# Ledger of designs, part 185: peptides against a protein of PDB entry 5K2M

Target 1, 273 residues: chain A of PDB entry 5K2M
Amino acid sequence: MRIGITYTVLRREEMAIKERAGEFGEVVMLHEDDLLFPGNYDLDVVIIRNVSHFKALYTARLFESEGIPTVNSSRLIFEAGDKLFATLRLAGKVPVPEWKAALSEGGALRVPDSLGYPLVSKPVFGSWGRLLAKVNDRDSLEAVLEHRKWMKNPLYGIHYFQEFVEKPGRDIRSYVIGGEFVGAIYRYSNHWITNTARGGKAEPCSDPEVEELSVKAWEAFGEGALAIDIFESEKGLLVNEVNPNMEFKNAARVTGADMAGKLVEYAVEVAKT

## One batch from the design tools (peptide; made by RFdiffusion4, then SolubleMPNN)

Design b2_p27_3_s2 (from b2_p27_3, 15 letters changed)
Fold by OpenDDE base, seed 2:
Structure b2_p27_3_s2 (fold): chain B 273 residues (1-273), chain A 27 residues (1-27)
Amino acid sequence: as target 1 above (273 residues)
Amino acid sequence: SSAERARLEEMRRELREERERRAAAAA
């Protein structure tokens, strides 16, 4: 078996994936600079680890066009990596924060009529809490909308809002790979934006309700490896978002779960099917 | 759902068959 691994930066996750993939076959590391298409690659499966959502999406689709399956698939990257498309999948299966989408400034100005204040403005794409805004009032909404007009990417004209969820100084990140729950962590932060990449403490989460909800959230997509962000709210557990290009070094360290191994095992399964 | 799994398996089969066709055309 020949396992490709595409990457932008050789992180701890990519090193762990490489090491575990070596137990199943020949490993071909493919930096973004090594990728040209069409390329007639001799690979049985490709694990997609490009940092950019769009580079990951297009890389997956390009390999699939050559008949090479990818983990994650371009379909999963597309649907899970867009916050609005992910919400559309999730909302039919699991509890999610209340949300509205608007396709114009005039539409966006009516969002508070449905959701009230405070709101969270999110771009449909992007990671690490970039361009998240807590919108407490009309003036803040107008400011966010004004700034969006001057952003060059047309996707910033898609206005996605959620209710602001009060969290107990933490959120939950769970991991589901191939439909199997692998593990979960609490991410602590004194800020309403919880992200372990910003130096938050992580602790293991051993909650059966989180496990069940995480599997159901994965089933909304039905394939691949997902990190699932869950909020503890007064309404119970809410699935906020999913990530098809997960970081897991902190979760693996804290839980002891073999996330790299589970990802490789799933990729090998995908290659054999 | 069983239907989504079946669709995923079908898509995987189609991708394999396309790979095999391309490999045979390149040999």
Scores: peptide ipSAE 0.006, ipTM 0.268, DockQ to the pose 0.016; fails the geometry check
Fold by OpenDDE base, seed 4:
Structure b2_p27_3_s2 (fold): chain B 273 residues (1-273), chain A 27 residues (1-27)
Amino acid sequence: as target 1 above (273 residues)
Amino acid sequence: SSAERARLEEMRRELREERERRAAAAA
């Protein structure tokens, strides 16, 4: 078996995936600079680890066009990596924060009529809490909308909002790979944006409700490897978002779960189907 | 190949069993 691993930066995750993949077959590391299509890639499966959502999406689709399956698939990356499209999948299966989408400034200005204040403005794409804004009032909403007009990417004109969820100084990140719950962590932060990439403390989360909800959230997509962000709210557990390009170094360290191994095992299964 | 699939399934089983042994020894 020949296992490709595409990457932008050789992180701890990619090193762990490489190491574990070596136990199952020949490993071909493919930096973004090595990727040219169409190409003659002799690979049974490709693990997609490109940092950029769009680069990951297009890389997956390009390999799939050559008959090489990917983990994650381009379909999963597309649906899960867009916050609005992910919400559309999740909302039919699991509790999610209340949300609205608007396609114009005039539409966006009416969002508070439905959700009230405070709101969270999110770009539909992006990682690490970039361009998240807590919108407390009309003036703040107008400012966010004005700034979006000057952003060159037309996807910034897609206005996605959530209710602001009060959290107990933490959120939950769980991991589901191939429909199996692998583990979960609490991410602690005094800021309303919790992210371990920003230096937050992580602790193991052992909660059967989190496990059940995480599997149900994964079932909304029905394939691949997902990190799932869950809020503990006064309304109970809410699935905030999913990530098809998961970072797991902190979760693996804290839980002891072999997330890299589980990902490789799943990729090997995908290669066999 | 079917033989390569069988070998990979065996390796997976061995790795699972080894992980379970390590988990049981760490508990």
Scores: peptide ipSAE 0.006, ipTM 0.296, DockQ to the pose 0.044
Fold by OpenDDE base, seed 1:
Structure b2_p27_3_s2 (fold): chain B 273 residues (1-273), chain A 27 residues (1-27)
Amino acid sequence: as target 1 above (273 residues)
Amino acid sequence: SSAERARLEEMRRELREERERRAAAAA
């Protein structure tokens, strides 16, 4: 068994994945600078750990074009890593925050007619709460739309909005790998954007409802390794988003779950199928 | 779903077969 691991930065996650992968076979570490295609790679599977969503997506697709399966697959990275496409999958299976998508400024200006205020404006791509805006009124909406108009990436012209969900000073991050629930954490923040990467405290979450909902959210995609963001709302649990390129350092530390091991085990299963 | 898993397995099979064909052509 030859296991590739693609990466941008050797983080604690990539070190743990490397260590665990070594128990199953030969490990080939592939920094982004090592990746040229076509490359005739002699690998049975590749674990995708590129930091950039697009680099991860294209790396996965490039290995797949050489007949090498990836974890996650380019399909999963594409569908789960886009907030709108992920919402389309999730909305048919699990409770999600109310949302609207608009393809123009004129369309976006009508979103409050359906969802009211406050709104959350999200780019369809991006991590760590980048370019999230709480939109409290019409003036704020117009400002966000005006700023988006001057952004060069055409994907900023895809206007994705959610209702603002009031949270109890925390959210939940769960992990499902190959359909198995691996663990969950609470992420505490005094800010409406909860993220452990932004200095939030993490604590273990042991809730059977979270476990069940997390598995159902994973089943909306039906493959791979996903981190799942869940809100505790007055309406109950809501699946906010999923991440096909999960950070798990804090979750592994807090829960004691072998997330790296579970990821490698799944990659080995993918290699054998 | 079972259908999505089956499609995933089919895609994986096709990718393996393509890899094997390329490996055989490069040999």
Scores: peptide ipSAE 0.000, ipTM 0.268, DockQ to the pose 0.016; fails the geometry check
Fold by OpenDDE base, seed 3:
Structure b2_p27_3_s2 (fold): chain B 273 residues (1-273), chain A 27 residues (1-27)
Amino acid sequence: as target 1 above (273 residues)
Amino acid sequence: SSAERARLEEMRRELREERERRAAAAA
C-alpha cells in the first residue's frame, strides 16, 4: 500500500500521521510545492493536511480526478468547511445555535428582528476565529456590513449570523473518525472565542452525552474525519461547527487517544473500498 | 519566529535526505 500525505507545514499532527502510516505501507510526503496535476501519482490513498481550506478542497478533487481516494473527500471538505453548508447538514440531525443567513446588506439589517441582540457574525469560510464579530447593537452591525462591502472575496457578501451563546468559560472539541468517537476535550478561555491555538488550556472531556451527540453530528455528513465544536448552553449541548481539516495535537496529548493512528486506519479502509 | 523557520528548514532537509535514500534503495 502507498499512502500519500499532502501538507503545507509539517506540524506535530503531520509527523504523527507519517509515523503511523509507515506501519501500514510506503509513505509519500507531498508538500504543496511538489503538487502538479495531472501527475500520474502511484498512490492507493491520500491524507489531505493542507492548511488552506481551498487548497485542501482542490487538492482532494485533483487526486480524485486521477482515481485516487482522499481523506477527507472533496465532497466532505466542501460541505463541512463552509459554516453555512455545515449548519444546513447539522440542523436536520442535532441541536445547533439559532442562525440566519442573508444575501444582501438589506437582508442582513433585518436579522436582529428575528434573532435579537447580541449576535455573532461569521464568514462562511476561514479558521481560527478570523473575522468573527460579537454584534451588540445596530451601530456594530452597520460597521461589520460596511467593512464587508470593501472585502475583495465575493464570499464575504454571504452574511451568516448566530445567536450569541453564553458559555461557562469553555467549549468542547470532539473527534469522530469513520463514525467512531475517538475523544473529546474541554477548551478553557476567558475570551468568548475559545480556541487552544490562542493559548487556552485543554482538559479531557468524558461525557456520554457529548459522545452520542458527536456521532450524530458526524452522521449528518456520513464520511471522513471531523473535529466537532460543541457549546454547553442553558438549552443543553449545541453543535456550533465542524472542521474537516482538524488539528489534534492538544487533544491527543490530553486524552492519550491515538488520533493519528485512527486517521491512518480509516485511510487504509478507504483505500480498500 | 526565526526558531520556527529553522525547525521547518531542518525538517525539510530531513525529508529530502529520506527521499534521496528511498530513491537510491529503489534503484
Scores: peptide ipSAE 0.000, ipTM 0.245, DockQ to the pose 0.046

Design b2_p27_3_s3 (from b2_p27_3, 14 letters changed)
Fold by OpenDDE base, seed 2:
Structure b2_p27_3_s3 (fold): chain B 273 residues (1-273), chain A 27 residues (1-27)
Amino acid sequence: as target 1 above (273 residues)
Amino acid sequence: MRAEQERLERMREELEEERRRREEAAL
């Protein structure tokens, strides 16, 4: 068994994955600077840990073109890593926040007619709550739309909105790998953006409803390793988004779950199919 | 004094790593 690991930065997650992969076979660390395609890679599977969503997507697709399976697959990275495409999958299987998509400013200006205020404006791509805006009124909506016109990336012209969900000062992040629930955490924040990468406290979440909902959310995609962001709302649990390129350092530390081991075990299973 | 300096250095390294991750994921 030869296990590739692609990476941009050697984080605690990549170090843990490397260490656990060494128990199953030979490990080949592949920095982004080492990746040239087409190539002659002697690998049974590749674990994709590139930081950029697009670099991860293209790296996965390039290895798949050489007949090497990836964790996650390029299909999963594509569908789960885009917030709108992920919402389209999730909405058919699990409760999600109310959402609208618009392809023009004129379309976006009509979103409040159906969802009301406050809204959350999201880019379809991006991590760590970047370019999230709470839109409280018409003036704020117009300002967000005006700023989007001057953004160079054409994907910023795809307008994705959700209802604003009032949260109890926390959200839930769960982890499902190969259809198995691995663990969940509460992420505490006094800000409406509850990302632990911004200094939030994490605590273990042991809730059977979270476990069941997390597995159902994973089943909307049907493969790979996903982090799942869940909101506690007045309407019950809502699946906000999924991440096919999960950070798990805080969750592994807080829960004691062997997330790196579970990811490697799944990659070894994928290599055998 | 040494333990507080080592704590501040670790916090700087974590902040620089977080900044680098944010810059690399914006491209």
Scores: peptide ipSAE 0.017, ipTM 0.494, DockQ to the pose 0.037
Fold by OpenDDE base, seed 3:
Structure b2_p27_3_s3 (fold): chain B 273 residues (1-273), chain A 27 residues (1-27)
Amino acid sequence: as target 1 above (273 residues)
Amino acid sequence: MRAEQERLERMREELEEERRRREEAAL
């Protein structure tokens, strides 16, 4: 068994994945600068740990073109890494926040007629709450739309909105790998954008409803390793988004779950299929 | 040793955030 690991930067996650992968076979660390295609890669599977969504997507697809399976697959990275495409999968299986998509400014200006205010504007791509806006009124909506006209990436012209969900000063992040629930954490923040990368406290989450919902959310995609972001709302649990490029250092530390081991075990399973 | 490792990890995380910002801004 030869296990590739692609990476942009060697984080705690990549170090843990490397260490655990060494127990199952030979490990080949592949920095982004080492990647040229077509290539002659002697690998049974590649674990994709590129930081960029798009670099992860293309790296996965390039290895797949050489007949080498990836974790996650390019298909999963594509479907789960786009907030709108992920919502389309999730909405058929689990409760999600109310959402609207518009393909024009004129369409976007009518979103409040159905969602009301406050609403959340999201880019379909991006991480760590970048370009998230809480839109409280018409003037704020017009401002967000005006700013998006000047953004160079055409994907900023895809207008994705959610209802604003009141959260109890926290959200839930769960982890499902190969259909198995691995663990969950509460992420505490005084800001409406909860992210541990912004200095939030993490605590273990042991809730059977979270476990069940997390597995159902993973089943909407049916493959790979996903982090799942869940809101505690007045309507109950809502699946907000999924992440196919999961960070887990805080969750592994807090829960004691061997997330790196579970990811490697799944990659070894994928290599055998 | 621990403080230097934590400093190296923080610097790696910062470099990662910056790389990620550049790459997500790339088409």
Scores: peptide ipSAE 0.017, ipTM 0.512, DockQ to the pose 0.035
Fold by OpenDDE base, seed 5:
Structure b2_p27_3_s3 (fold): chain B 273 residues (1-273), chain A 27 residues (1-27)
Amino acid sequence: as target 1 above (273 residues)
Amino acid sequence: MRAEQERLERMREELEEERRRREEAAL
């Protein structure tokens, strides 16, 4: 078996994936600079570890065009990597925060009529809580919309909003790979945006309700490896978002779960189907 | 060793975030 690994930067995750993939066969590391299509790739499967959502999406689709399966697939990256498209999948299977989408400023200005204040403005793409805004009033909403007009990317014209969920100073990140629950962590933060990249403490989460909800959230997509972000709310557990470009170094360290091994095992399974 | 590795990892994370910002802005 020949396993490709595409990457932008060699992180702890990519090093762990490379090491574990070496137990199953030959490993071919493919930096973004090595990728040229059409190409004659002699690979049975490719693990997609590009940092960019769009580079990951296009890389996956390009390998699939050569008849090489990818983990994650271009379909999963597309559906899960967009917050609005992910919400559309999730909302049919699991509890999600109340949300509204608008395609114009005039539409966006009516969002509070449905969600009230405070609400959260999100870009449909991005990571690490980038361009998340807590919108407390009309003036703040107008300011967010004004700033979006000056952003060059047309995707900033897609206005996605959620209710503001009051959280107990933490959120949950779970991991589901090939439909198997692998583990979960609490991410602690003094800020309403919980993110481990911003210096948040991680602790193991052992909750059967989180496990069940995480598997159901994965089933909304039905394939691949997903990190799942869950909120603890007064309404119960809410699935906020999923990530097909999962970081797992903190979760693997805290839980002791073999995230890299499980990802490679799943990729080997995909190569055989 | 551990503190230097953690510093190098933070710098890599910052560079990845910067790369992702450039890629997200190039759409």
Scores: peptide ipSAE 0.015, ipTM 0.483, DockQ to the pose 0.032; fails the geometry check
Fold by OpenDDE base, seed 4:
Structure b2_p27_3_s3 (fold): chain B 273 residues (1-273), chain A 27 residues (1-27)
Amino acid sequence: as target 1 above (273 residues)
Amino acid sequence: MRAEQERLERMREELEEERRRREEAAL
């Protein structure tokens, strides 16, 4: 078996994936600079670890065009990596924060009529809480919309909003790979944007409701490896978003779960199908 | 020794985060 691993930066995750993949076969590390298509890649499966959502999406689709399966698939990356498309999948299976989408400024200005204030404005793409805004009032909404108008990427003209969820100073990140729950962590933050990349403490989460909800959230997509962001709200657990380009170094360290091994095992299963 | 390793790990994490931010800003 020949396992490709595409990457932008050799992180702890990519090092762990490489090491575990070596137990199953020959490992071919493919930096973004090594990727040229069409190409004659002799690979049974490719693990997609490109940092950019779009680079990951296109890389996956390009390998699939050569008949090489990918983990994650281009379909999963596309649907899960877009916050709006992910919400559309999730909302049919699991509790999600109340949301609205608008395709114009005039539409966006009516969002508070349905959701009230405060709102969270999100771009449909992007990670680490980039361009998240807590919108407390009309003036703040107008400012966010004006700023979006001057952004070069037309995807910033897709206005995605959620209700502001009050959280207990933490959120939950769970991991589901091939339909198996692998583990979960609490991410502590004093900021309304919880992210471990901002120096938040991580602790193990052992909650059977989180496990059940995480599997159901994964089943909304039905394939691949997903990190799932869950909020503890007054309404109960809410699935906020999923990530097909998961970081897991902190979760693996805190839980002791072999997330890299589980990802490789799943990729090996995909290669055999 | 531990403090130096933790410092090197933090510097590596910061460099990885900065590279990541630059690559994602190239969208």
Scores: peptide ipSAE 0.016, ipTM 0.516, DockQ to the pose 0.036; fails the geometry check

Design b2_p27_3_s4 (from b2_p27_3, 15 letters changed)
Fold by OpenDDE base, seed 2:
Structure b2_p27_3_s4 (fold): chain B 273 residues (1-273), chain A 27 residues (1-27)
Amino acid sequence: as target 1 above (273 residues)
Amino acid sequence: MEEELEELEEMREELRRLEEERARAAA
């Protein structure tokens, strides 16, 4: 068994994955600078850990074109890594925040007619709450839309909005790998954007409803390893988003779950299919 | 957070360069 691991930066997650992969076979670390295609790579499976969503997507697809399966697959990265495409999958299976998408400024200006205020403006791509805006009124909406016009990436012209969900000063991040619930944490923040990367406290989450909902959210995609962001709302649990390029160092530390091992085990299973 | 921001900015700059090259080739 030869296991590739693609990466941009050697983080704690990549180090843990490397260490655990070494128990199952030969490990080949592949920095982005080492990747040229076509390359005729001699690998049974590749674990995709590129930081960039798009680099991860294209890397996965390039390996797949050479007949090498990837974890996650390019299909999963594509569908789960785009917030709008992920919402389209999730909305048919699990409760999600109310949402609207618009393809023009004129369309976006009508979003409050359906969702009201406050809204959350999200880019369809990007991590760590970048370019999230709480839109409380018309003036704020116009300002966000004006700024988006000057953003060079055409994907910023895809206007994705959610209802603002009042949270109890925390959210939930769960992890499902190969359809198995691995663990969950509460992420505490005094800000409406809850992220542990911004210095938030994490605590274990042991809730059977979270476990069930997390598995159902994973089943909307039907493969791979996903981090799942869940809100505790007055309407109950809502699946906000999923991440096919999960960070898990805090969750692994807090829960004691062997997330790196579970990811490697799943990759080995994928290699055998 | 900074590293992924930098990568996103790099990707934006690459896209911009490609668009500028395309605009120059179309002119």
Scores: peptide ipSAE 0.015, ipTM 0.417, DockQ to the pose 0.014
Fold by OpenDDE base, seed 4:
Structure b2_p27_3_s4 (fold): chain B 273 residues (1-273), chain A 27 residues (1-27)
Amino acid sequence: as target 1 above (273 residues)
Amino acid sequence: MEEELEELEEMREELRRLEEERARAAA
């Protein structure tokens, strides 16, 4: 078996994936600079680890066009990596924060009529809480909308809003690979945006309700490897978003779960189907 | 895209931090 691994930066995750993949076959590391299509790649499966959502999406689709399956698939990356498309999948299966989407400034200005204030404005794409805005009032909403007009990417004109969820100073990140719950962590932050990359403490999360909800959230997509962000709210657990290009170094460290191994095992299964 | 650059910069900063942690652990 020949396992490709595409990457932008050789992170701890990519090193772990490479190491585990070596137990199953020949590993071919493919930096973004090495990717040229059509390329006549001799691979049984490719693990997609490109940092950029769009680069990951296109890389997956390009390999699929050559008959090489990917983990994650371009379909999953597309649906899960877009916050609005992910919400559309999730909302039919699991509890999610209340949300609205608007396609114009005029539409966006009416969102508070339904959701009230405070709101969270989110871009439909992007990682690490970039361009998340807590919108407390009309003036703040107008400012966010004005700034979006000057952003170069037309996707910033897709206005996605959620209710502001009051969190207990933490959120939950769970991991589901091939429909199997692998583990979960609490991410602590004093800021309303929880991100472990910004120096938040992580602790193991052993909650059967989180496990059940995480699997159901994964089932909304029905394939691949997903990190799932869950909020603890007064309404109970809410699935906020999913990530088809997961970071797991902190979760692996804290839980002791072999997330890299589980990802490789799943990729090997995909290669055999 | 500016966003990809920011993502890359954040990843580079994280990599630098990890390298610094590794260097401290090896010392």
Scores: peptide ipSAE 0.019, ipTM 0.516, DockQ to the pose 0.064; fails the geometry check
Fold by OpenDDE base, seed 5:
Structure b2_p27_3_s4 (fold): chain B 273 residues (1-273), chain A 27 residues (1-27)
Amino acid sequence: as target 1 above (273 residues)
Amino acid sequence: MEEELEELEEMREELRRLEEERARAAA
């Protein structure tokens, strides 16, 4: 078996995936600079670890066009990596925060009539809480919309909003690979944006309700490896978002779960299909 | 180019964090 691994930066996750993949066959590391298409790649499967959502998406689709399956698939990356498209999948299967989408400033200005204040403005793409805004009032909404007009990417004209969810100083990140729950962590932060990348403490989460909800959230997409972000709210557990390009270094360290091994095992299964 | 710049900034920030973590693990 020949396993490709595409990457932008050789992170701890990519090193762990490489090491585990070596137990199953020949490993071919493919930096973004090595990727030319159409190519003649002799690979049974490719694990996609490009940092960019769009680069990951296009890389996956390009390998698929050559008959090489990818983990994750281009379909999954597309649907899970866009916050709005992910919400559309999730909302049919699991509880999610209340949300609205608008395609114009005029539409966006009416969002508070439905959701009230405070709101959270999100871009449909991006990671690490970038361009998240807590919108407390009309003046703040107008300011966010004004700034979006001057952003060059037309995707910033897609206005996605959620209700502001009061969290108990933490959120939950769970991991589901091939439909199997692998583990979960609490991410602690005093800021309303909880992210381990921003220096939040991580602790193991052992909750059967989280496990069940995480599997159901994965089933909304039906394939691949997903990190799932869950809020603890007064209404119960809410699935906020999913990530098809999961960071798992902190989760693996805290839980002791073999995230890299589970990902490789799943990729090997995909290669045999 | 701006998306690439944002991605580059993300990567730089991630690299910085990884370097800081490596430095802490080596001390």
Scores: peptide ipSAE 0.018, ipTM 0.513, DockQ to the pose 0.055; fails the geometry check
Fold by OpenDDE base, seed 1:
Structure b2_p27_3_s4 (fold): chain B 273 residues (1-273), chain A 27 residues (1-27)
Amino acid sequence: as target 1 above (273 residues)
Amino acid sequence: MEEELEELEEMREELRRLEEERARAAA
């Protein structure tokens, strides 16, 4: 078996994936600079680890066009990596924060009529809490919309909003690979944006309700490897978003779960189908 | 160009994190 691994930066995750993949066959590391298509790649499966959502999406689709399956698939990356598309999948299966989408500034100005204040403005793409805004009032909403109007990327014209969820100073990140729950962590932050990347403390989360909800959230997509972000709210657990290009270094360290191994095992299964 | 800039900024931030982590591991 020949396992490709595409990457932008050789992170701890990519090193762990490489090491684990070596137990199953020949590993071919493919930096973004090495990727040319069509390329006639001799690979049984490719694990997609590009940092950019769009590069990951296109890389997956390009390998699929050559008949090589990818983990994650381009379909999953597309649907899970877009916050609105992910919400559309999730909302039919699991509890999610109340949300509203508008396709114009005039539509966006009416969102508070449904969601009230405070609300959260999110871009449909992007990672690490980038361009998340807590909108407390009309003046703040107008400011966000004004800034979006001058952004060149037309995707910023897709106005996605959520209710502001009061969290207990933490959120939950769980991991589901091939439909199997692998583990979960609490991410602590004094800021309303909880992100381990900003130096937050991580602790193991052992909660059967989180496990069940995480699997159900994964089933909304029905394939691949997903990190799932869950909020603890007064309404109970809410699935906020999913990530088809997960960071798991902190989760692996804290839980001791072999997330890299589980990812490789799933990729090997995909290669055999 | 802005998408490329956004990707570049995400990459730069990731590189910065990796450098900070390396610095912590070397200390």
Scores: peptide ipSAE 0.017, ipTM 0.503, DockQ to the pose 0.049

